# Designs tried in a protein design run: peptides against a protein of PDB entry 3ESW. Part 24

Target 1, 322 residues: chain A of PDB entry 3ESW
Amino acid sequence: NNIDFDSIAKMLLIKYKDFILSKFKKAAPVENIRFQNLVHTNQFAQGVLGQSQHLCTVYDNPSWHSIVLETLDLDLIYKNVDKEFAKDGHAEGENIYTDYLVKELLRYFKQDFFKWCNKPDCNHCGQNTSENMTPLGSQGPNGEESKFNCGTVEIYKCNRCGNITRFPRYNDPIKLLETRKGRCGEWCNLFTLILKSFGLDVRYVWNREDHVWCEYFSNFLNRWVHVDSCEQSFDQPYIYSINWNKKMSYCIAFGKDGVVDVSKRYILQNELPRDQIKEEDLKFLCQFITKRLRYSLNDDEIYQLACRDEQEQIELIRGKTQ

## One batch from the design tools (peptide; made by RFdiffusion4, then SolubleMPNN)

Design b2_p27_2_s1
Fold by OpenDDE base, seed 2:
Structure b2_p27_2_s1 (fold): chain B 322 residues (1-322), chain A 27 residues (1-27)
Amino acid sequence: as target 1 above (322 residues)
Amino acid sequence: SELEEEKKKKEEIVKMLQKKIEELEKE
């Protein structure tokens, strides 16, 4: 009895495709009730939902992509990418070019484009005066600052001249192209938009313990790759847990196609209690939001993304980057 | 070849499927 393995494999693939597609059909009434109850009763779930409503869609703006590409020194960027690709990239195939691009964007962003701002310089005394700045607290935005999605303004007094300097925490990434300074939030926000502007698959990773970074889907590596603009880091998910000895509880990735708990990629040691939500409820929440984000996709797109999701879940379970 | 990569992807998917079926059959 020659088991037609090819026929069985084809049949299994069809059944699997149908099974996957069935999971992405419209949510059952019971799932909607569970979701509503969860987001109304659990503050962490409400926070994840709120973030997903913004972070999963805000960067998919073609007008913003054009502004980014017009603002960056593309000639310098591509010159540097081509130079690095010419050294080693030809041996690895064409797909590695995008990894070189992301690495150059990390370099360019940190070294040439954006600045870290612990304290602002004094607006009156000029550059390199941040040492003279005393924090007075935070307040709401003024009328001008409010135009750029500013929730909070940090207020500083200059010890030298006595003048007040405002450091608005802008959430508008287009305004950040002008200001070119911030902390991890501003860095990650603008850098996520930059990566998206090159047509890349990008997720915004939120850590509950006050850090944020990106993930990029490398076609060369065929996986999600850790990208931290603040650290100029590519594929170093261990830096927080191991190098910084950071304690963490949750890392949630937000992308146009889904919301994923990526905690297992980054929390390698010093895990804090995961007491904000039940694990089953978090899994359900992420799946439910992901399902909603994919409602407009065709069956082939849904299937391709589901295959990618499964590969990622296996990676996360194995604790090994392939 | 593109065909070998597609075959390898299919084999990986089948292995993942088998593992998930085994996990679902144990629940």
Scores: peptide ipSAE 0.011, ipTM 0.384, DockQ to the pose 0.123
Fold by OpenDDE base, seed 1:
Structure b2_p27_2_s1 (fold): chain B 322 residues (1-322), chain A 27 residues (1-27)
Amino acid sequence: as target 1 above (322 residues)
Amino acid sequence: SELEEEKKKKEEIVKMLQKKIEELEKE
């Protein structure tokens, strides 16, 4: 009896595909009830949902992509990418080229384009006067600042001239193309948009302990890659836990195709209590939001993404980020 | 033989897929 192993393997693959696709069907009434109860009773869940409603879709704006591409020095960027690609002599083609592009965008953004702002310069005294600035607190935006999705304005007094300088914390990434300064929030916000403007698969990673960064899906590496614009860092997920000795509880990635708990990639030591939500409820929440984000996709797209998700989960369990 | 190695690899793949399906059906 020649067991047709090829036929059996094909049948098993079909059954496996159908099973995976069945998990992405419309939510059952019971799942909707569970979701509603969770977001109404758990503040952390409500926060994750609120972030997903913004971060998963806001960067998928073609008008913003055009503005970004018109603002950046594309000639310089591509010249540098081509130069670095040529040095390594890789024949791997377009897939590895995107890794070089992201690395150059990290360099360009940190070195040439954007500025870290711990304290603003005095508007009256001019450049390099931030040392003279004393924080007075935070206020709401004025009428002009409110045009650019500003929730908070930090107020500083110059010790030299006594004048007040406002540092609005803009959330409009297009305004950040003009201001070209900020902290981790502004850096990550604009850099996420920049990566998206090049047609890349990007996630925004929120850490509960006051940091944010990106992940880029490398077609060359066939995985999600850590990207931190503030640090000019590519594929260094360990920098927070190991290099900074940072204590962390949650890292949540937000992308157009899903919401994923990526804590295991970044929390390698000094884990804080994960007491904000039950682990099973967080898993359910992320899966439920992901399922909703994929409702318009076809079966092949759903299956491809589900296979990617499975590989990521295997990576996270095995601790094989490098 | 190369044929025996290929059969063995196919059997391992089938077992792996079967196990994965069974694991997923229990979830």
Scores: peptide ipSAE 0.014, ipTM 0.376, DockQ to the pose 0.742
Fold by OpenDDE base, seed 3:
Structure b2_p27_2_s1 (fold): chain B 322 residues (1-322), chain A 27 residues (1-27)
Amino acid sequence: as target 1 above (322 residues)
Amino acid sequence: SELEEEKKKKEEIVKMLQKKIEELEKE
């Protein structure tokens, strides 16, 4: 009796697919009740939900993608990518080209396109005058600033000329294409949109301890890759915990296809208490939001994403055991 | 450990599934 192992394997794969797909069916009434209770009773859960409602969808805007691609020096970018790919990329296959693209976008963004703004330059004294700026505090946006999703404006006085300079903290990434300056929030916001504009799978990572960055899904590496535009960093998830010795409690990734607790990737040491929510409730919350984001996807898309999710969970478990 | 064996089994399954997906995308 030659056991047809191939037939058995195929049957097991079908059953596994069906099992996975069954998890992504419409939430049961009990799950909806649990979700509602959690977001109403837990402030951290409410915050994660609120962020997911924005960050999971805002960057999937084709009109914004067009504006980005029209604004960037694509000729320079692709020239540099092609140059680096021609050296080593052909030996490693076509999928590595996207990794070279992301690396060039990191270079281009930091070196050629965007500027760090700890303090603004004085509007009257001109460039390189930020050293003369004294913070006076923050206020609400004016009528013009309010057009660009601005929640806060930092106010500075020039010690040299006495004039007031406003630094609006714009959340509109299209406005950031014009202003070309900011801190980690503005950098990550616009850079996330830039990566999305190239058709890449990108997540926005929120850290509770006031930092933000991206993850890109590399088809070459077959995993989520850390990407920080501020640091021009590719695949260096350790930079925060190890290099900066940063203390962190939560890192949550927000993408079009899901919300994932990625804390295990980035919190390698100096872990702060995770006391904002029960671990089981956070896991449930992320899974519930992810399930909701996938309701419109077909069975094959759901299955592919579920396989990717399982791979990521395995990776995240391994990273703690090294 | 039992946990390491379970991880290894899951990895093998994921690799097989990925390969099978890639094969199906080429048909």
Scores: peptide ipSAE 0.010, ipTM 0.404, DockQ to the pose 0.053; fails the geometry check
Fold by OpenDDE base, seed 5:
Structure b2_p27_2_s1 (fold): chain B 322 residues (1-322), chain A 27 residues (1-27)
Amino acid sequence: as target 1 above (322 residues)
Amino acid sequence: SELEEEKKKKEEIVKMLQKKIEELEKE
């Protein structure tokens, strides 16, 4: 009996694909009830849902991508990428070019484009006067600031001239292309949009302990790569737990195609209690939101993303055993 | 104009990136 191994392999692949696709079919009524109960009874789950409704879709704006590309010095960026690729990239194949692009965007953003703002300069005294600024507190936006999705304005008084300077915390990333300053929130917000404007697959990572960063899917490395614009960091997920000795409980990644608990990638030591939600309920929540985000995708796209998700889960399990 | 040449270069770069992304999605 010549076992037609090719026929069996094809049949197994079809059955496996059908099995994977069956997981992404419409949620059963019981799953919808579980989801509704979870987001109504658990504040952390409600927060994750609320963030997903914004962060998973806001950066998929072609008009914003055009404005970003018009604002950046693309000639400088590509000149630098081509220069670095010409040194070492030819031996590794064409897919590594995108990794060089992300590394140059990190350099360009931190060194040439954006500024860290702990305190603003005095609007009256000019540049390099932030040392003279005393915080008076925070207030709501005025009529002009409210046009740019501003939730909070920090108020400072100059010790030299006595004038008030406002530091609006803008959430509009297009306004940040003009202001070119902020803290981790503004840095991550604009840098996520920049990466998306180059057509890259990007996730926004929220940490419960007041930090945010990106992940980029590298086709060269065939995995999600840590990217922090504030630190000019590429593929250094350990910097928070080890270098900063930061204590953390949750890291959640938000992308167009899914919501993923990535805590295992970043929380290597000093783990805080994960007491905000049951682990099973968090896993269910992320899977349920991910399933909803993929409802419009075709069977081949769903299958490719599911294979990528499985590879990521294997990576996250192995990383704890090293 | 210098502005038209810069705009044309930016459009060419965007097309090159889109093509490269499409090629990477097919592998």
Scores: peptide ipSAE 0.011, ipTM 0.297, DockQ to the pose 0.013

Design b2_p27_6_s4
Fold by OpenDDE base, seed 2:
Structure b2_p27_6_s4 (fold): chain B 322 residues (1-322), chain A 27 residues (1-27)
Amino acid sequence: as target 1 above (322 residues)
Amino acid sequence: MEEIDEKLIKEIKEKLEEEYKKKLEEE
């Protein structure tokens, strides 16, 4: 009996697709109850949900993408990308061009566009006066600052002139195109929008231990790639655990198509206790939010994303990024 | 989509052939 392995494989693939699609159908009532109970009883789960409601959708704004592209020196960026691609990229195919683009955007953003602000310069004394600034604390936004999604304003006094300088922590990335300064939060926020404005698949990675960065999906590497705008870092997920010797407990990635615990990519040593939520509940939470984000997608899109998710899970288990 | 399907079909086929060979060697 000649076993038609090709026919069997095709039938198995159909059944597998149906099985995958079945997982992304409407949540069962029991899952909804579990989700509601989890987010109402667990503060960490509530925080992840709250972040997902913002970070998974806020960057999918075509108007913002246009403003970004109009603000950046695209001629300089593409000139530099083309120059680097012409050296080494031709042998590796067209898909590597996007990796060169992201690397140039990292360079451009850090070197030419945005500034790190540990302390602001004195508004009265002018440039290079941050050394004279003493922190007085934080307060709520004023009426003007509140227009730009400002949660807090850091207050500084100049030791030289005695004047007060405000450093509003804007969450509006369009305002950050104007101010062009901040810390890891502002850097990651605006840089996530910048990457999105080029049509890239991007995730915002939140670390519980006060750092944030990006991931983008490289079609060339066929995986999620670590991107840190503050560090001008590309594909260096080890920098936190190894280079900084940072202790970490959770890294959660937020994208338009899902929420993923990416802790295994970044927490290579010095793992802090993961005591904020049960592992099973965190896995459930991320899957449940991801399922909700995909409700409007067609079967083909759901299947493609599920294949990508499975590849990522295999990568995270195997530690292939070492 | 077609390219993913072709790859998966190939991988499934190869695994089925391997498992079938193993089973025949055990019989």
Scores: peptide ipSAE 0.045, ipTM 0.679, DockQ to the pose 0.741
Fold by OpenDDE base, seed 5:
Structure b2_p27_6_s4 (fold): chain B 322 residues (1-322), chain A 27 residues (1-27)
Amino acid sequence: as target 1 above (322 residues)
Amino acid sequence: MEEIDEKLIKEIKEKLEEEYKKKLEEE
């Protein structure tokens, strides 16, 4: 009796789809209560929720995408991508083109477009005067700075001329297209928007220990890929734990389709205590927020995303990211 | 969706065949 393995496989797939879809049905009352209690009682959970409300949706703005594409030197970018793709890309398939695009955007952003600002230059003395700047502290935004979602302004005094220079920490990425300077926060914020403007699947990764970066979903590699605009880094998740010897406790990725604990991808050694929330509660929180973000998606979209999520979880468990 | 389903069906089929073969070798 030839076992009809094809028929069995088809039946298993149907049942699996139904099972996956069942997980994304409306949350049970008990889950809602658990969620509300968790975010009310746990400060870390409240922080993750607050970040998700902003980071998961803010970059999905078509008007911003248009402004970005109009601001970037697209001719230069695509010329460089086409040049690299023409060398090797045809043999590996068309999906590799997007990896070359992200690599070029990393290069372009760091080398041609954006500037690291440890200290601002003196507004009076001009360029290359940051060495003469002494921090006086931070204050709230003025009336002009407040228009661009500025929470904090760093104040510096020039040791040479005595004038005050303001360094507003803008959270408006469109303002950052004008200012073209900042630290890891401004870099990651604007670069996340840039990647989104090319129609890419991007997540914003928040590290509790004061660093931030991106992840891009590579169709070529069929996985989430580490992307750090500050470091011009592509697919180097080890740089923090190994190269920097950074101690870390949590890395949380925020995207339009979900919130994921990606700590296992980046925390390879020197793990700090994960004492801010119970592991089960963090897992529940991320799943609950993800479920809420996907509520308007159709069954096919939910299924595809769930398959991608499961593959990522397998990757994170196996340590087979590279 | 159909292409993904075909790929998954193929992978499931192959795994089922492998596990069935192993079971027959253990008996």
Scores: peptide ipSAE 0.050, ipTM 0.688, DockQ to the pose 0.630
Fold by OpenDDE base, seed 1:
Structure b2_p27_6_s4 (fold): chain B 322 residues (1-322), chain A 27 residues (1-27)
Amino acid sequence: as target 1 above (322 residues)
Amino acid sequence: MEEIDEKLIKEIKEKLEEEYKKKLEEE
């Protein structure tokens, strides 16, 4: 009796699909209770939920995408992408073009567009005067600054002229297109929007130890790729743990389709205690939020994303970027 | 989706054939 392995494989795949889809059905009452209890009793869980409510959706704004595309030098960007693609890309297929685009956007953003701001220049003395600036502290935004989702304003006094310079920490990424300066928060915020404006699948990665970066889903590499705009870094998840010797506890990725603990990708050594939440509760929390984000998706979309999630989990367990 | 399914079916088939061969060699 020739075992029809093809028919068996097809049947197994159908059952597997049904099983996967069953995980994304509407949450049971018990899961809702567990979720509510977790976010009310655990501050870290509440923080993750709060971040997800903002970061998972804020960048899906078509009006913002249009403003970004109108602001960037698209001619320069595509010229550079086409130039690099022409050298190496034709043999690798069309999907590699997007990797070249992200690499050029990293270059363009750091070299041509945005500036790092440790201290602002003195508004009175002009350019290259940041060395003369003494921090006086932080205060709330004024009426003008408040229009641009500003939570904090850093205050500096010029040692040369004695004038006060304000450095608003804007959270409105559209305002950042104008100001073109900031620290890791402003860099990552605007760069996340830039990547989203090109129709890319992007996650915002929050590290508990005061850094933030992006992940981009490469169709060419068929995986999530580390992207840090501050470092002009593509696919270098090791830079924090190895190059910086940074101690870290949590890295959480926030995207439109899910929330994922990506700590295993970035925390390669010098792991800090993960004492903010039970591992099982964090896993549950991320899965529950992810499930909610996917409630409006069809079965095919859910299945495709679930396959991607499984591949990512395998990658994270193996500790090898494939 | 169809391409992923074909790949997965192939991988499942190959694994099933390998495991079946192993069982036949043990008998």
Scores: peptide ipSAE 0.052, ipTM 0.711, DockQ to the pose 0.713
Fold by OpenDDE base, seed 4:
Structure b2_p27_6_s4 (fold): chain B 322 residues (1-322), chain A 27 residues (1-27)
Amino acid sequence: as target 1 above (322 residues)
Amino acid sequence: MEEIDEKLIKEIKEKLEEEYKKKLEEE
């Protein structure tokens, strides 16, 4: 009897799809109770939930995307992308073009568009006067600063002229298009929006040890790619653990379609104790939030995303990001 | 979606054929 392997394969795929989709059905009452208890009793879980409520959705704003695209020098960006793409002998229409775009956006953002701000320049003395600035502390935003989602304002005194300079830590990425300066938070915030404005799948990665970066889903590489706007880094997840010798405990990625513990991608050595939450509870939390984010998606979208999730988990287990 | 399904069906088929062949060689 000739085994119809094609028929068996089709049947297995159907059953597998059904199985995967079954995982994304509405949470059982027991799961809801577990979730509620976890976020009520565990501060880290509450923090992850709070971040997900903002970071997973805030960048999906078409009006912001339009403002970004109107603000960037698109002619320069695409000219440079096209030049580098052509130089490497790629044909038009290859999925790799988007990787070149992200690399150029990293270059453009760091070199041409945005500025690192350890200390602000003196508003009275002008450019390159940050060396004369003494921190006086932080305070709440004023009425004007509060319009741009400002949580804190760093206050500096100029040692030369004695004037006070305010450095508002704006969380409004549209305001950052105007100010064009900040630290890792402002860099990652605006750069995440920039990547989203090009229609890219992007995650915001939060590291507990006071750093933030992005991940971009490369259709060419068929995986999530490390992207750090501060470092102009593409696909270098090792830079923190190896190059910086940074000690880290948690890296959590926040995207429109899910929340993922990506610690295994970035924490290659010098791991700090993961004592903020039980590993099983963190896994449950991320899965639960991810499930909620996907409730409005159709079965095809859910299945495709689930396949990506599984591939990523396999990648993270195998350490293949090197 | 159809392209992904075709690829997956192909991969499943190939794996099934391989595993079946191995079993036949072990019997």
Scores: peptide ipSAE 0.050, ipTM 0.701, DockQ to the pose 0.639

